# Ledger of designs, part 21: peptides against a protein of PDB entry 2XVC

Target 1, 50 residues: chain A of PDB entry 2XVC
Amino acid sequence: ITERELLDYIVNNGGFLDIEHFSKVYGVEKQEVVKLLEALKNKGLIAVES

## One batch from the design tools (peptide; aimed at target 1 D18)

Design b2_p26_8 (made by RFdiffusion4)
Pose (drawn by RFdiffusion4):
Structure b2_p26_8 (pose): chain A 50 residues (1-50), chain P 26 residues (1-26)
Amino acid sequence: as target 1 above (50 residues)
Amino acid sequence: EEEEKESMVESLEERGVELPVKVEVH
């Protein structure tokens, strides 16, 4: 998936992401989700919590 | 890459989403 898609998903999910659940439902490797989250974080597009 | 970032920021602003998007990750 693209960074845009993950960001759209996060916004539509009320700003929440369960990596384990997301990986299971959407078939994206956990490390690929983490890689996309880092890119979003480094572009200043998201503020990660917890 | 910068153009795509700008496009994402514009799209979020058009949707009324405050930036940076606060996200809780588990």

Design b2_p26_8_s1 (made by RFdiffusion4, then SolubleMPNN; from b2_p26_8, 10 letters changed)
Fold by OpenDDE base, seed 5:
Structure b2_p26_8_s1 (fold): chain B 50 residues (1-50), chain A 26 residues (1-26)
Amino acid sequence: as target 1 above (50 residues)
Amino acid sequence: DEEEVEEIKKELKERGVELPVKVRVK
């Protein structure tokens, strides 16, 4: 999954992301999801709560 | 890519999405 795809998912999911669930559904390793989130955050596209 | 990021921001704002997108992570 790409950064853009993850961003779109988050937007469409009301700003909520369950990493465990996402990993299982989309077949993406948890660490990969985290890396994508960090990239999005560093680009100022998202603000991670907690 | 900085230019690409700005394009994304513009698109999201056009759709009424507030940036940065607040994300709650579980």
Scores: peptide ipSAE 0.739, ipTM 0.926, DockQ to the pose 0.893
OpenDDE base, seeds 1, 2, 3, 4: peptide ipSAE 0.738, 0.738, 0.738, 0.738; ipTM 0.926, 0.926, 0.925, 0.926

Design b2_p26_8_s2 (made by RFdiffusion4, then SolubleMPNN; from b2_p26_8, 9 letters changed)
Fold by OpenDDE base, seed 2:
Structure b2_p26_8_s2 (fold): chain B 50 residues (1-50), chain A 26 residues (1-26)
Amino acid sequence: as target 1 above (50 residues)
Amino acid sequence: DEEEVEKMKEELKKRGVELPVKVKVV
C-alpha cells in the first residue's frame, strides 16, 4: 500500500484508522502502516489525534 | 520529494478535502 492509498482510505473512512483492524483486513504489517502514517504526518498531509 | 507532496496536497484540496486530514488512530 502507498501513502496515497492509505490517505484515501483514511479520508473515505471519516478520518478514522484502526491499525490492528487495518493490518488484519488488508494484510499489511502494523509497522508498515505506522511507517506510512509517520510519512504522511511529516509531509503535513495528516494530523494525528490520540 | 517536495514536489510530489505539493502535488498530492493540491489534488486533495481540489477534491474538497481539508488538509491536514485529522486522523484518529487506534
Scores: peptide ipSAE 0.734, ipTM 0.924, DockQ to the pose 0.886
OpenDDE base, seeds 1, 3, 4, 5: peptide ipSAE 0.733, 0.734, 0.734, 0.734; ipTM 0.924, 0.924, 0.924, 0.924

Design b2_p26_8_s3 (made by RFdiffusion4, then SolubleMPNN; from b2_p26_8, 9 letters changed)
Fold by OpenDDE base, seed 5:
Structure b2_p26_8_s3 (fold): chain B 50 residues (1-50), chain A 26 residues (1-26)
Amino acid sequence: as target 1 above (50 residues)
Amino acid sequence: EEAEVEEMKEELKKRGVELPVKVTVK
């Protein structure tokens, strides 16, 4: 999965991401999902809400 | 790589997506 794909998923999912769920559904390691999120964040594409 | 990021930002803007995308993570 690419950063672009993950970003599109998030956008289409109303800005919500369940890492555990995503990992299971798309067969992507949780660590990989986190890595992608960090990249998106560093690039100013996403802002993780607390 | 910065160029492709900017390209992606432009694409999202064209689609009316606010940047940065606010994400709630669980």
Scores: peptide ipSAE 0.747, ipTM 0.926, DockQ to the pose 0.870
OpenDDE base, seeds 1, 2, 3, 4: peptide ipSAE 0.747, 0.746, 0.746, 0.746; ipTM 0.926, 0.926, 0.925, 0.925; seed 1 fails the geometry check

Design b2_p26_8_s4 (made by RFdiffusion4, then SolubleMPNN; from b2_p26_8, 10 letters changed)
Fold by OpenDDE base, seed 4:
Structure b2_p26_8_s4 (fold): chain B 50 residues (1-50), chain A 26 residues (1-26)
Amino acid sequence: as target 1 above (50 residues)
Amino acid sequence: DEEEVKRMKEELEKRGVKLPVKVKVV
């Protein structure tokens, strides 16, 4: 999955991301999801609340 | 990639999405 795809998912999911659920559904390891989130945050695209 | 980031920001803004997107992570 790309950063763009993850960002679109988050937007379409109302700003909510369940990493465990996402990992299972999309077959992406949790570590990879976290790396993508960090990239999105560093680019000013997202703000992680918790 | 700065061009990629720019494209993503522009696309989101055109869709009416406020940046940065607030994300609740579980």
Scores: peptide ipSAE 0.732, ipTM 0.924, DockQ to the pose 0.901
OpenDDE base, seeds 1, 2, 3, 5: peptide ipSAE 0.731, 0.731, 0.731, 0.732; ipTM 0.923, 0.924, 0.923, 0.924

## One batch from the design tools (peptide; aimed at target 1 I46 A47)

Design b2_p27_1_s1 (made by RFdiffusion4, then SolubleMPNN; its pose is not in this set)
Fold by OpenDDE base, seed 1:
Structure b2_p27_1_s1 (fold): chain B 50 residues (1-50), chain A 27 residues (1-27)
Amino acid sequence: as target 1 above (50 residues)
Amino acid sequence: MKLIKPSEESRKKAKAGEGLAISVYLP
């Protein structure tokens, strides 16, 4: 999964992400999802509100 | 830049500990 694909998923999912659920459904390691989120945050492309 | 905020439903789920509510900044 790419950073843009994750961004699009989040947008299409109403700005919600359940890392555990996402990992199980899409077969992506949780640590990989976290890595992508960190990269997106550092680039100013996302902000976690919770 | 286009800011897409999480829905209120997403915020509620996040507040309930079900996941993360995330704002997205698209080009």
Scores: peptide ipSAE 0.792, ipTM 0.943, DockQ to the pose 0.904
OpenDDE base, seeds 2, 3, 4, 5: peptide ipSAE 0.792, 0.792, 0.792, 0.791; ipTM 0.943, 0.943, 0.943, 0.943

Design b2_p27_1_s2 (made by RFdiffusion4, then SolubleMPNN; its pose is not in this set)
Fold by OpenDDE base, seed 1:
Structure b2_p27_1_s2 (fold): chain B 50 residues (1-50), chain A 27 residues (1-27)
Amino acid sequence: as target 1 above (50 residues)
Amino acid sequence: MKLIEPSEESRKLAAEGKGLAISVFLP
């Protein structure tokens, strides 16, 4: 999964992400999801509210 | 830049510890 694909998923999912669920459903390792989120955050493309 | 904030439902789920509520800043 790419950064943009994850961004689009988050948007389409109402701004919600369950990392555990996402990992299980889409077969992406949790570490990879976290890595993508970190990248997106560092680029100023996302802000985690909680 | 376009700001897309999480829905109130998303915020509730996050508050319940079920996941993350995330704002997206689209280019």
Scores: peptide ipSAE 0.793, ipTM 0.943, DockQ to the pose 0.909
OpenDDE base, seeds 2, 3, 4, 5: peptide ipSAE 0.793, 0.792, 0.793, 0.792; ipTM 0.943, 0.943, 0.943, 0.943

Design b2_p27_1_s3 (made by RFdiffusion4, then SolubleMPNN; its pose is not in this set)
Fold by OpenDDE base, seed 5:
Structure b2_p27_1_s3 (fold): chain B 50 residues (1-50), chain A 27 residues (1-27)
Amino acid sequence: as target 1 above (50 residues)
Amino acid sequence: MKLIEPSEESRKKAAAGEGLAISVFLP
């Protein structure tokens, strides 16, 4: 999965992400999801409210 | 930049510990 794909998913999912669920559904390691989120955050593309 | 905020439902889920509420900033 790419950073853009994750961004689009978050937007289309109402700004919600369940990492555990996402990992199971898309077959992406939780560590990889976290890595992508960190990258997006560092680029100023996301802000986690919780 | 276009700010896309989490829905109220998303915020509620996140508050309940079900996941993350995330704001997205699109160029």
Scores: peptide ipSAE 0.795, ipTM 0.944, DockQ to the pose 0.910
OpenDDE base, seeds 1, 2, 3, 4: peptide ipSAE 0.795, 0.794, 0.794, 0.794; ipTM 0.944, 0.944, 0.944, 0.944

Design b2_p27_1_s4 (made by RFdiffusion4, then SolubleMPNN; its pose is not in this set)
Fold by OpenDDE base, seed 5:
Structure b2_p27_1_s4 (fold): chain B 50 residues (1-50), chain A 27 residues (1-27)
Amino acid sequence: as target 1 above (50 residues)
Amino acid sequence: MKLIEPSEESREKAKAGKGLAISVYLE
């Protein structure tokens, strides 16, 4: 999954992400999802509220 | 720049520990 695809997913999902669920559904390792989120945050593209 | 904030439902789910509420900044 690309960073843009993850961004679009988050937007289309009402700004919500369940990493466990996402990992299972899309076959992406949880560590990879976290890595993508960290990259997006560092680029100023997201802010995690929780 | 457009800020897309999580829905209230998303915030509530996150508050309940079900996942993350995330704001997105797009051009």
Scores: peptide ipSAE 0.788, ipTM 0.940, DockQ to the pose 0.923
OpenDDE base, seeds 1, 2, 3, 4: peptide ipSAE 0.788, 0.788, 0.788, 0.788; ipTM 0.940, 0.940, 0.940, 0.940

Design b2_p27_2 (made by RFdiffusion4)
Pose (drawn by RFdiffusion4):
Structure b2_p27_2 (pose): chain A 50 residues (1-50), chain P 27 residues (1-27)
Amino acid sequence: as target 1 above (50 residues)
Amino acid sequence: FEEHLLEHPKLHIKLTEKGREYLEESN
């Protein structure tokens, strides 16, 4: 998936992401989800919590 | 960062102002 798609998903999910659940449902490797989150964070597009 | 996220997979994430602008421009 693209960074845009993950960001859209996060916004539509009320700003929440369960990496384990997401990986299971959407078939994206956990490390790939983490890689996409890091790119979003480094572009200043998201503030990560918890 | 990777290790931390894999150990704590339930994340609450806030959209920044730059993130809101990116979404508005890209729509």

Design b2_p27_2_s1 (made by RFdiffusion4, then SolubleMPNN; from b2_p27_2 with H4Y E7K H8N H12K R20K N27R)
Fold by OpenDDE base, seed 1:
Structure b2_p27_2_s1 (fold): chain B 50 residues (1-50), chain A 27 residues (1-27)
Amino acid sequence: as target 1 above (50 residues)
Amino acid sequence: FEEYLLKNPKLKIKLTEKGKEYLEESR
């Protein structure tokens, strides 16, 4: 999964992301999801609120 | 940050203005 794909998912999901659920559904390691989120955050594209 | 994300699996994420621009420009 790419950063763009994850970002698109987040947007299409109303800004919500359940890492555990996402991992299970899309077969992506939780660590990979975290890595992508960190990248998006570091690029200043997202803000994690809660 | 990693531990925070993993401990709070259900996250609310907002796009920054930069993020919004990114999506618009990349579409």
Scores: peptide ipSAE 0.704, ipTM 0.915, DockQ to the pose 0.893
OpenDDE base, seeds 2, 3, 4, 5: peptide ipSAE 0.701, 0.700, 0.702, 0.702; ipTM 0.914, 0.913, 0.914, 0.914

Design b2_p27_2_s2 (made by RFdiffusion4, then SolubleMPNN; from b2_p27_2, 9 letters changed)
Fold by OpenDDE base, seed 1:
Structure b2_p27_2_s2 (fold): chain B 50 residues (1-50), chain A 27 residues (1-27)
Amino acid sequence: as target 1 above (50 residues)
Amino acid sequence: TAEYYLKNPKLKIKLTEKGKEYLEESR
């Protein structure tokens, strides 16, 4: 999964992301999801509220 | 932090203005 794909998912999902659920559904390691999130955040594209 | 997200996996994320602009430009 790419940063853009994750970003698109987040937007299409109303901003909600369940890392555990996402990992199970899409077969992406939780650590990888977090890595992508951190990249998006570091680029200033997202803000994590919870 | 990564540790925080792994322990609290249900996240609410907002798209920043920069993020919105990014998506608009890339579409």
Scores: peptide ipSAE 0.720, ipTM 0.915, DockQ to the pose 0.930
OpenDDE base, seeds 2, 3, 4, 5: peptide ipSAE 0.719, 0.719, 0.719, 0.720; ipTM 0.914, 0.914, 0.914, 0.915

Design b2_p27_2_s4 (made by RFdiffusion4, then SolubleMPNN; from b2_p27_2, 8 letters changed)
Fold by OpenDDE base, seed 1:
Structure b2_p27_2_s4 (fold): chain B 50 residues (1-50), chain A 27 residues (1-27)
Amino acid sequence: as target 1 above (50 residues)
Amino acid sequence: FAEELLKNPKLKIKLTEKGKEYLKESR
């Protein structure tokens, strides 16, 4: 999965992301999802809330 | 950051203005 693909998913999902669920559904390691989120955040494209 | 996200995996993510512009330009 690419940064853009994850960003598209986030937007299409109303900003909601469940890392555990996403990992299970799409077969992406949780750490990989986090890595992509870090990249998006570092680029200033997203802000994360928990 | 990474450890916190793994502990609290349900996130609400906001697209910044920069992010919105990025998507607009790339679509």
Scores: peptide ipSAE 0.707, ipTM 0.913, DockQ to the pose 0.944
OpenDDE base, seeds 2, 3, 4, 5: peptide ipSAE 0.704, 0.707, 0.705, 0.706; ipTM 0.912, 0.913, 0.912, 0.913

Design b2_p27_3 (made by RFdiffusion4)
Pose (drawn by RFdiffusion4):
Structure b2_p27_3 (pose): chain A 50 residues (1-50), chain P 27 residues (1-27)
Amino acid sequence: as target 1 above (50 residues)
Amino acid sequence: SLWIKPNRELLTDEEYEEYLTKREERL
């Protein structure tokens, strides 16, 4: 998936992401979700919590 | 599990309001 898609998902999910659940449902490797989240974080597009 | 806040500049006022509603429901 693209960074845009993950961001859109996060916004539509009320700013919440369960990496384990997301990987299971959408078939994206956990490390690939983490990689996409880091890119979003480093571009200043998201503030990660918890 | 992560809680994430998007950059405010990515969303219009309407989209931001919808996002806040969804976030409140999620919390």

Design b2_p27_3_s1 (made by RFdiffusion4, then SolubleMPNN; from b2_p27_3, 15 letters changed)
Fold by OpenDDE base, seed 1:
Structure b2_p27_3_s1 (fold): chain B 50 residues (1-50), chain A 27 residues (1-27)
Amino acid sequence: as target 1 above (50 residues)
Amino acid sequence: MLKIEPDPSLLSEEERKEYERKKEEVE
């Protein structure tokens, strides 16, 4: 999965992301999801609110 | 469950509309 693919998912899900669920459904390691989120945050593309 | 806000200024018009629409559906 790419950063853009994850961003698109977030946008298409109203900003909500269940990392555990996403990992299981899309077969992506939880650690990878977290790293992608951190990259998106560092690039100023997202803000984690809760 | 995480709540993430995409930067609207970095989204296309269509992406922003999609985010707002889905935000209402999920909440």
Scores: peptide ipSAE 0.599, ipTM 0.888, DockQ to the pose 0.827
OpenDDE base, seeds 2, 3, 4, 5: peptide ipSAE 0.599, 0.597, 0.599, 0.598; ipTM 0.888, 0.886, 0.887, 0.887; seed 4 fails the geometry check

Design b2_p27_3_s2 (made by RFdiffusion4, then SolubleMPNN; from b2_p27_3, 14 letters changed)
Fold by OpenDDE base, seed 5:
Structure b2_p27_3_s2 (fold): chain B 50 residues (1-50), chain A 27 residues (1-27)
Amino acid sequence: as target 1 above (50 residues)
Amino acid sequence: MLRIEPDPSLLSEEEREEYERRREEVE
């Protein structure tokens, strides 16, 4: 999965992300999801609100 | 569950509308 693919998922899910659920459904390790989120955040492409 | 706000400048009009619809459904 790429940063853009994860961003698209976030957009199409109304900004909500359950990392545990996403990992199970899409077969992506939780640490990989976190890595992608940190990259997106560091680039200013997303902000974590809660 | 995390709440994430995407940069709106990255979204097409259709993507923005989809984002807003899904946000309403989950809330």
Scores: peptide ipSAE 0.601, ipTM 0.882, DockQ to the pose 0.819
OpenDDE base, seeds 1, 2, 3, 4: peptide ipSAE 0.599, 0.600, 0.600, 0.599; ipTM 0.883, 0.882, 0.883, 0.882

Design b2_p27_3_s3 (made by RFdiffusion4, then SolubleMPNN; from b2_p27_3, 18 letters changed)
Fold by OpenDDE base, seed 3:
Structure b2_p27_3_s3 (fold): chain B 50 residues (1-50), chain A 27 residues (1-27)
Amino acid sequence: as target 1 above (50 residues)
Amino acid sequence: MLKIEPDESLLSEEELKEYKERKKKVE
């Protein structure tokens, strides 16, 4: 999965992301999801609130 | 579950519409 694909998912889910659920459904390691989120955050594309 | 806010200024009109509709539904 790419940063853009993850961003699209977040947008299409109203800004909510369950990492455990996402990992299971899409077959992406939780560590990879976190890495992508950090990249998006560092680029100023998202803010993680909780 | 994480609450994430995308930079709305970087979203297309279609993306922004989807985001707001889904956000309202989840809340």
Scores: peptide ipSAE 0.634, ipTM 0.894, DockQ to the pose 0.816
OpenDDE base, seeds 1, 2, 4, 5: peptide ipSAE 0.633, 0.632, 0.633, 0.633; ipTM 0.895, 0.894, 0.895, 0.894

Design b2_p27_3_s4 (made by RFdiffusion4, then SolubleMPNN; from b2_p27_3, 15 letters changed)
Fold by OpenDDE base, seed 1:
Structure b2_p27_3_s4 (fold): chain B 50 residues (1-50), chain A 27 residues (1-27)
Amino acid sequence: as target 1 above (50 residues)
Amino acid sequence: MLRIEPDRSLLSEEELKEYEKRRKEVE
């Protein structure tokens, strides 16, 4: 999965992300999801609210 | 569950509409 694909998922899910759920459904390792989130955040593309 | 705010300036109008629609549904 790419940063853009994860961003699109977040947008299409109203900004909500359950990492455990996402990992299970899409077959992506949890650490990879976290890595992508960190990249998106560091690029200023997202802000983690809670 | 994480709550994430995307950079709105990088979303198309359709993407923004979808985001706002789904945000209300999930909340």
Scores: peptide ipSAE 0.681, ipTM 0.909, DockQ to the pose 0.833
OpenDDE base, seeds 2, 3, 4, 5: peptide ipSAE 0.680, 0.679, 0.681, 0.681; ipTM 0.908, 0.908, 0.909, 0.908

Design b2_p27_4 (made by RFdiffusion4)
Pose (drawn by RFdiffusion4):
Structure b2_p27_4 (pose): chain A 50 residues (1-50), chain P 27 residues (1-27)
Amino acid sequence: as target 1 above (50 residues)
Amino acid sequence: VTIHPDDKLHIKVTEKGKEYLEEENEK
């Protein structure tokens, strides 16, 4: 998936992401989800919590 | 913030993130 798709998903999910659940449902490797979150974080598009 | 493969994250979209989304929806 693209960074845009993950960001759209996060916004539509009320700003929440369960990486384990997301990987299971959408078939994206956990490390790929982490890689996409890092890119989003480094572009200043998201503030990560917890 | 360090992100791990097993995390449950609460995430805030920054002002820059909101602007990015708005600009992309205009395309």

Design b2_p27_4_s1 (made by RFdiffusion4, then SolubleMPNN; from b2_p27_4, 9 letters changed)
Fold by OpenDDE base, seed 4:
Structure b2_p27_4_s1 (fold): chain B 50 residues (1-50), chain A 27 residues (1-27)
Amino acid sequence: as target 1 above (50 residues)
Amino acid sequence: MEIKEDDKLKIKLTEKGKEYLEEYNKL
């Protein structure tokens, strides 16, 4: 999965992301999801509220 | 906030993120 695809998912899912659930559904390793999120955050594209 | 593998997150798109989606939209 790309950063753009993850960003699209986040928006389409109302901003909610359960990393464990996402990993199971899409077959992406949890650590990879974390790395993508950190990249998005570090680029200033997302803000994590909770 | 340090993101952890077992987190359940609420994420907001920044203005920069919104611009990014406009530029790189699949549609």
Scores: peptide ipSAE 0.696, ipTM 0.897, DockQ to the pose 0.782
OpenDDE base, seeds 1, 2, 3, 5: peptide ipSAE 0.695, 0.695, 0.694, 0.693; ipTM 0.897, 0.897, 0.897, 0.895

Design b2_p27_4_s2 (made by RFdiffusion4, then SolubleMPNN; from b2_p27_4, 10 letters changed)
Fold by OpenDDE base, seed 4:
Structure b2_p27_4_s2 (fold): chain B 50 residues (1-50), chain A 27 residues (1-27)
Amino acid sequence: as target 1 above (50 residues)
Amino acid sequence: MEIKEDDKLKIKVTEKGKKYLKEREEE
């Protein structure tokens, strides 16, 4: 999965992301999801609220 | 806040993020 695809998912899912659930559904390793999120955050594209 | 593998997150897409998605679709 790309950063863009993950960002699009976040938008389409109302901002909610359960990393464990996402990993199971999309077959992406949890650590990879974390790395993508950190990249998005560091680029100023997302802010984690809770 | 450090993001961890078992987190359940509520994420805000910034205006920069929204613009990013728009621009990528228009490429």
Scores: peptide ipSAE 0.703, ipTM 0.895, DockQ to the pose 0.891
OpenDDE base, seeds 1, 2, 3, 5: peptide ipSAE 0.702, 0.701, 0.701, 0.703; ipTM 0.895, 0.895, 0.895, 0.895

Design b2_p27_4_s3 (made by RFdiffusion4, then SolubleMPNN; from b2_p27_4, 11 letters changed)
Fold by OpenDDE base, seed 4:
Structure b2_p27_4_s3 (fold): chain B 50 residues (1-50), chain A 27 residues (1-27)
Amino acid sequence: as target 1 above (50 residues)
Amino acid sequence: MKIKEDDKLKIKLTEKGKKYLEEWKKE
């Protein structure tokens, strides 16, 4: 999955992301999702809340 | 905030993020 695809998913899912759920559904390793999120955050494209 | 593999997150797009996404979708 690309950064663009992940960002699009996040937007279309109302901003909600359950990393474990996403990993299971889309077959992406959890560590890869974390890496992509950190990249998006470091680029200033997202703000992460919890 | 450090992101962890088992986190459940609420994520907001910044204005910069919105612009990037629009550019990525541009035909």
Scores: peptide ipSAE 0.687, ipTM 0.899, DockQ to the pose 0.889
OpenDDE base, seeds 1, 2, 3, 5: peptide ipSAE 0.687, 0.686, 0.686, 0.686; ipTM 0.898, 0.900, 0.900, 0.900

Design b2_p27_4_s4 (made by RFdiffusion4, then SolubleMPNN; from b2_p27_4, 9 letters changed)
Fold by OpenDDE base, seed 5:
Structure b2_p27_4_s4 (fold): chain B 50 residues (1-50), chain A 27 residues (1-27)
Amino acid sequence: as target 1 above (50 residues)
Amino acid sequence: MEIKEDDKLKIKLTEKGKKYLEEEKKK
């Protein structure tokens, strides 16, 4: 999955992202999801809340 | 905020993020 694809998912899911759930559904390693999110955050493209 | 593998997150696009997506969709 690319950064763009992850962004599209986030938008389409109302901003909600359960990393464990996403990993199971889409077959992406949790560590990879975290890596992509950190990249997006570091680029200033997203703001993250929990 | 440190992102963890077990996190359930609420994420917002910044204006920069919105513009990024707009440009990517034009490709």
Scores: peptide ipSAE 0.695, ipTM 0.906, DockQ to the pose 0.914
OpenDDE base, seeds 1, 2, 3, 4: peptide ipSAE 0.694, 0.694, 0.695, 0.694; ipTM 0.905, 0.905, 0.906, 0.905

Design b2_p27_5 (made by RFdiffusion4)
Pose (drawn by RFdiffusion4):
Structure b2_p27_5 (pose): chain A 50 residues (1-50), chain P 27 residues (1-27)
Amino acid sequence: as target 1 above (50 residues)
Amino acid sequence: STKLHIKLTVSREEAAKILEEAEEEEE
């Protein structure tokens, strides 16, 4: 998936992401989800919590 | 942590613009 798609998903999910659940449902590797989250973080597009 | 709470830091329009520009740079 693209970074845009993950960001859209996060916004639509009320700013929440369960990596384990997301990987299971959408078939994206956990490390790929993490890689996309880092790119979004480094572009200043998201503030990660917890 | 596998359960993350995330906040959007810019407008959705600006985020879209940033991501489109990043894709163009990679191509």

Design b2_p27_5_s1 (made by RFdiffusion4, then SolubleMPNN; from b2_p27_5, 10 letters changed)
Fold by OpenDDE base, seed 2:
Structure b2_p27_5_s1 (fold): chain B 50 residues (1-50), chain A 27 residues (1-27)
Amino acid sequence: as target 1 above (50 residues)
Amino acid sequence: SDRLRIRLTVSLEEAYEILEKDEEEKE
């Protein structure tokens, strides 16, 4: 999965992301999801809240 | 909890442009 694809998913999901759920559904390692999020954040594209 | 709330800090259009430019720059 690409950073753009993850960004699109987040937007289409109302700005919410459940990492464990996403990992299970899309077969992407949780570490990879976190890596992509960190990349998006470091590029100044997103802010992560909890 | 693995549930996160994500907010875009730029417009989606600008985000796409930045991502595209970043990929081109890496090549």
Scores: peptide ipSAE 0.687, ipTM 0.892, DockQ to the pose 0.889
OpenDDE base, seeds 1, 3, 4, 5: peptide ipSAE 0.687, 0.686, 0.686, 0.686; ipTM 0.893, 0.892, 0.892, 0.892

Design b2_p27_5_s2 (made by RFdiffusion4, then SolubleMPNN; from b2_p27_5, 8 letters changed)
Fold by OpenDDE base, seed 2:
Structure b2_p27_5_s2 (fold): chain B 50 residues (1-50), chain A 27 residues (1-27)
Amino acid sequence: as target 1 above (50 residues)
Amino acid sequence: SDKLKIKLTVSLEEAYEILEKAEAEEA
């Protein structure tokens, strides 16, 4: 999965992301999801609110 | 918790442009 694909998922889900759920559904390791989130955040594209 | 609320800090259009320029990483 790409950063863009993860971003699209987040947007399509109203900004909500359940890492555990996403990992199970899409077969992506939790640490990889976190890595992608950190990349998006470091690029100044997202903020994690809660 | 693994459940997060995330907000875009830029428009989606701008985000796409930034990711394209940065050659976004694939997982």
Scores: peptide ipSAE 0.672, ipTM 0.898, DockQ to the pose 0.660
OpenDDE base, seeds 1, 3, 4, 5: peptide ipSAE 0.671, 0.669, 0.671, 0.670; ipTM 0.898, 0.889, 0.897, 0.897

Design b2_p27_5_s3 (made by RFdiffusion4, then SolubleMPNN; from b2_p27_5, 7 letters changed)
Fold by OpenDDE base, seed 1:
Structure b2_p27_5_s3 (fold): chain B 50 residues (1-50), chain A 27 residues (1-27)
Amino acid sequence: as target 1 above (50 residues)
Amino acid sequence: SDKLKIKLTVSREEADKILEEEEEKRK
């Protein structure tokens, strides 16, 4: 999965992301999801509010 | 928990542009 695809999911999901659920449904390891989120954050594209 | 609330800090248009530019740089 790409950063763009993860961002698409987040936006289309109303800004909510359940990492464990996402991992199970889309077959992406939790560590990879976190890595992608960190990348998006480091690029100044997202903020994690909770 | 693993449930997060996430907001864009830029417009979606700008986010797409930045991600596209970064992808092109890696080619």
Scores: peptide ipSAE 0.676, ipTM 0.892, DockQ to the pose 0.871
OpenDDE base, seeds 2, 3, 4, 5: peptide ipSAE 0.674, 0.674, 0.675, 0.675; ipTM 0.891, 0.892, 0.891, 0.892

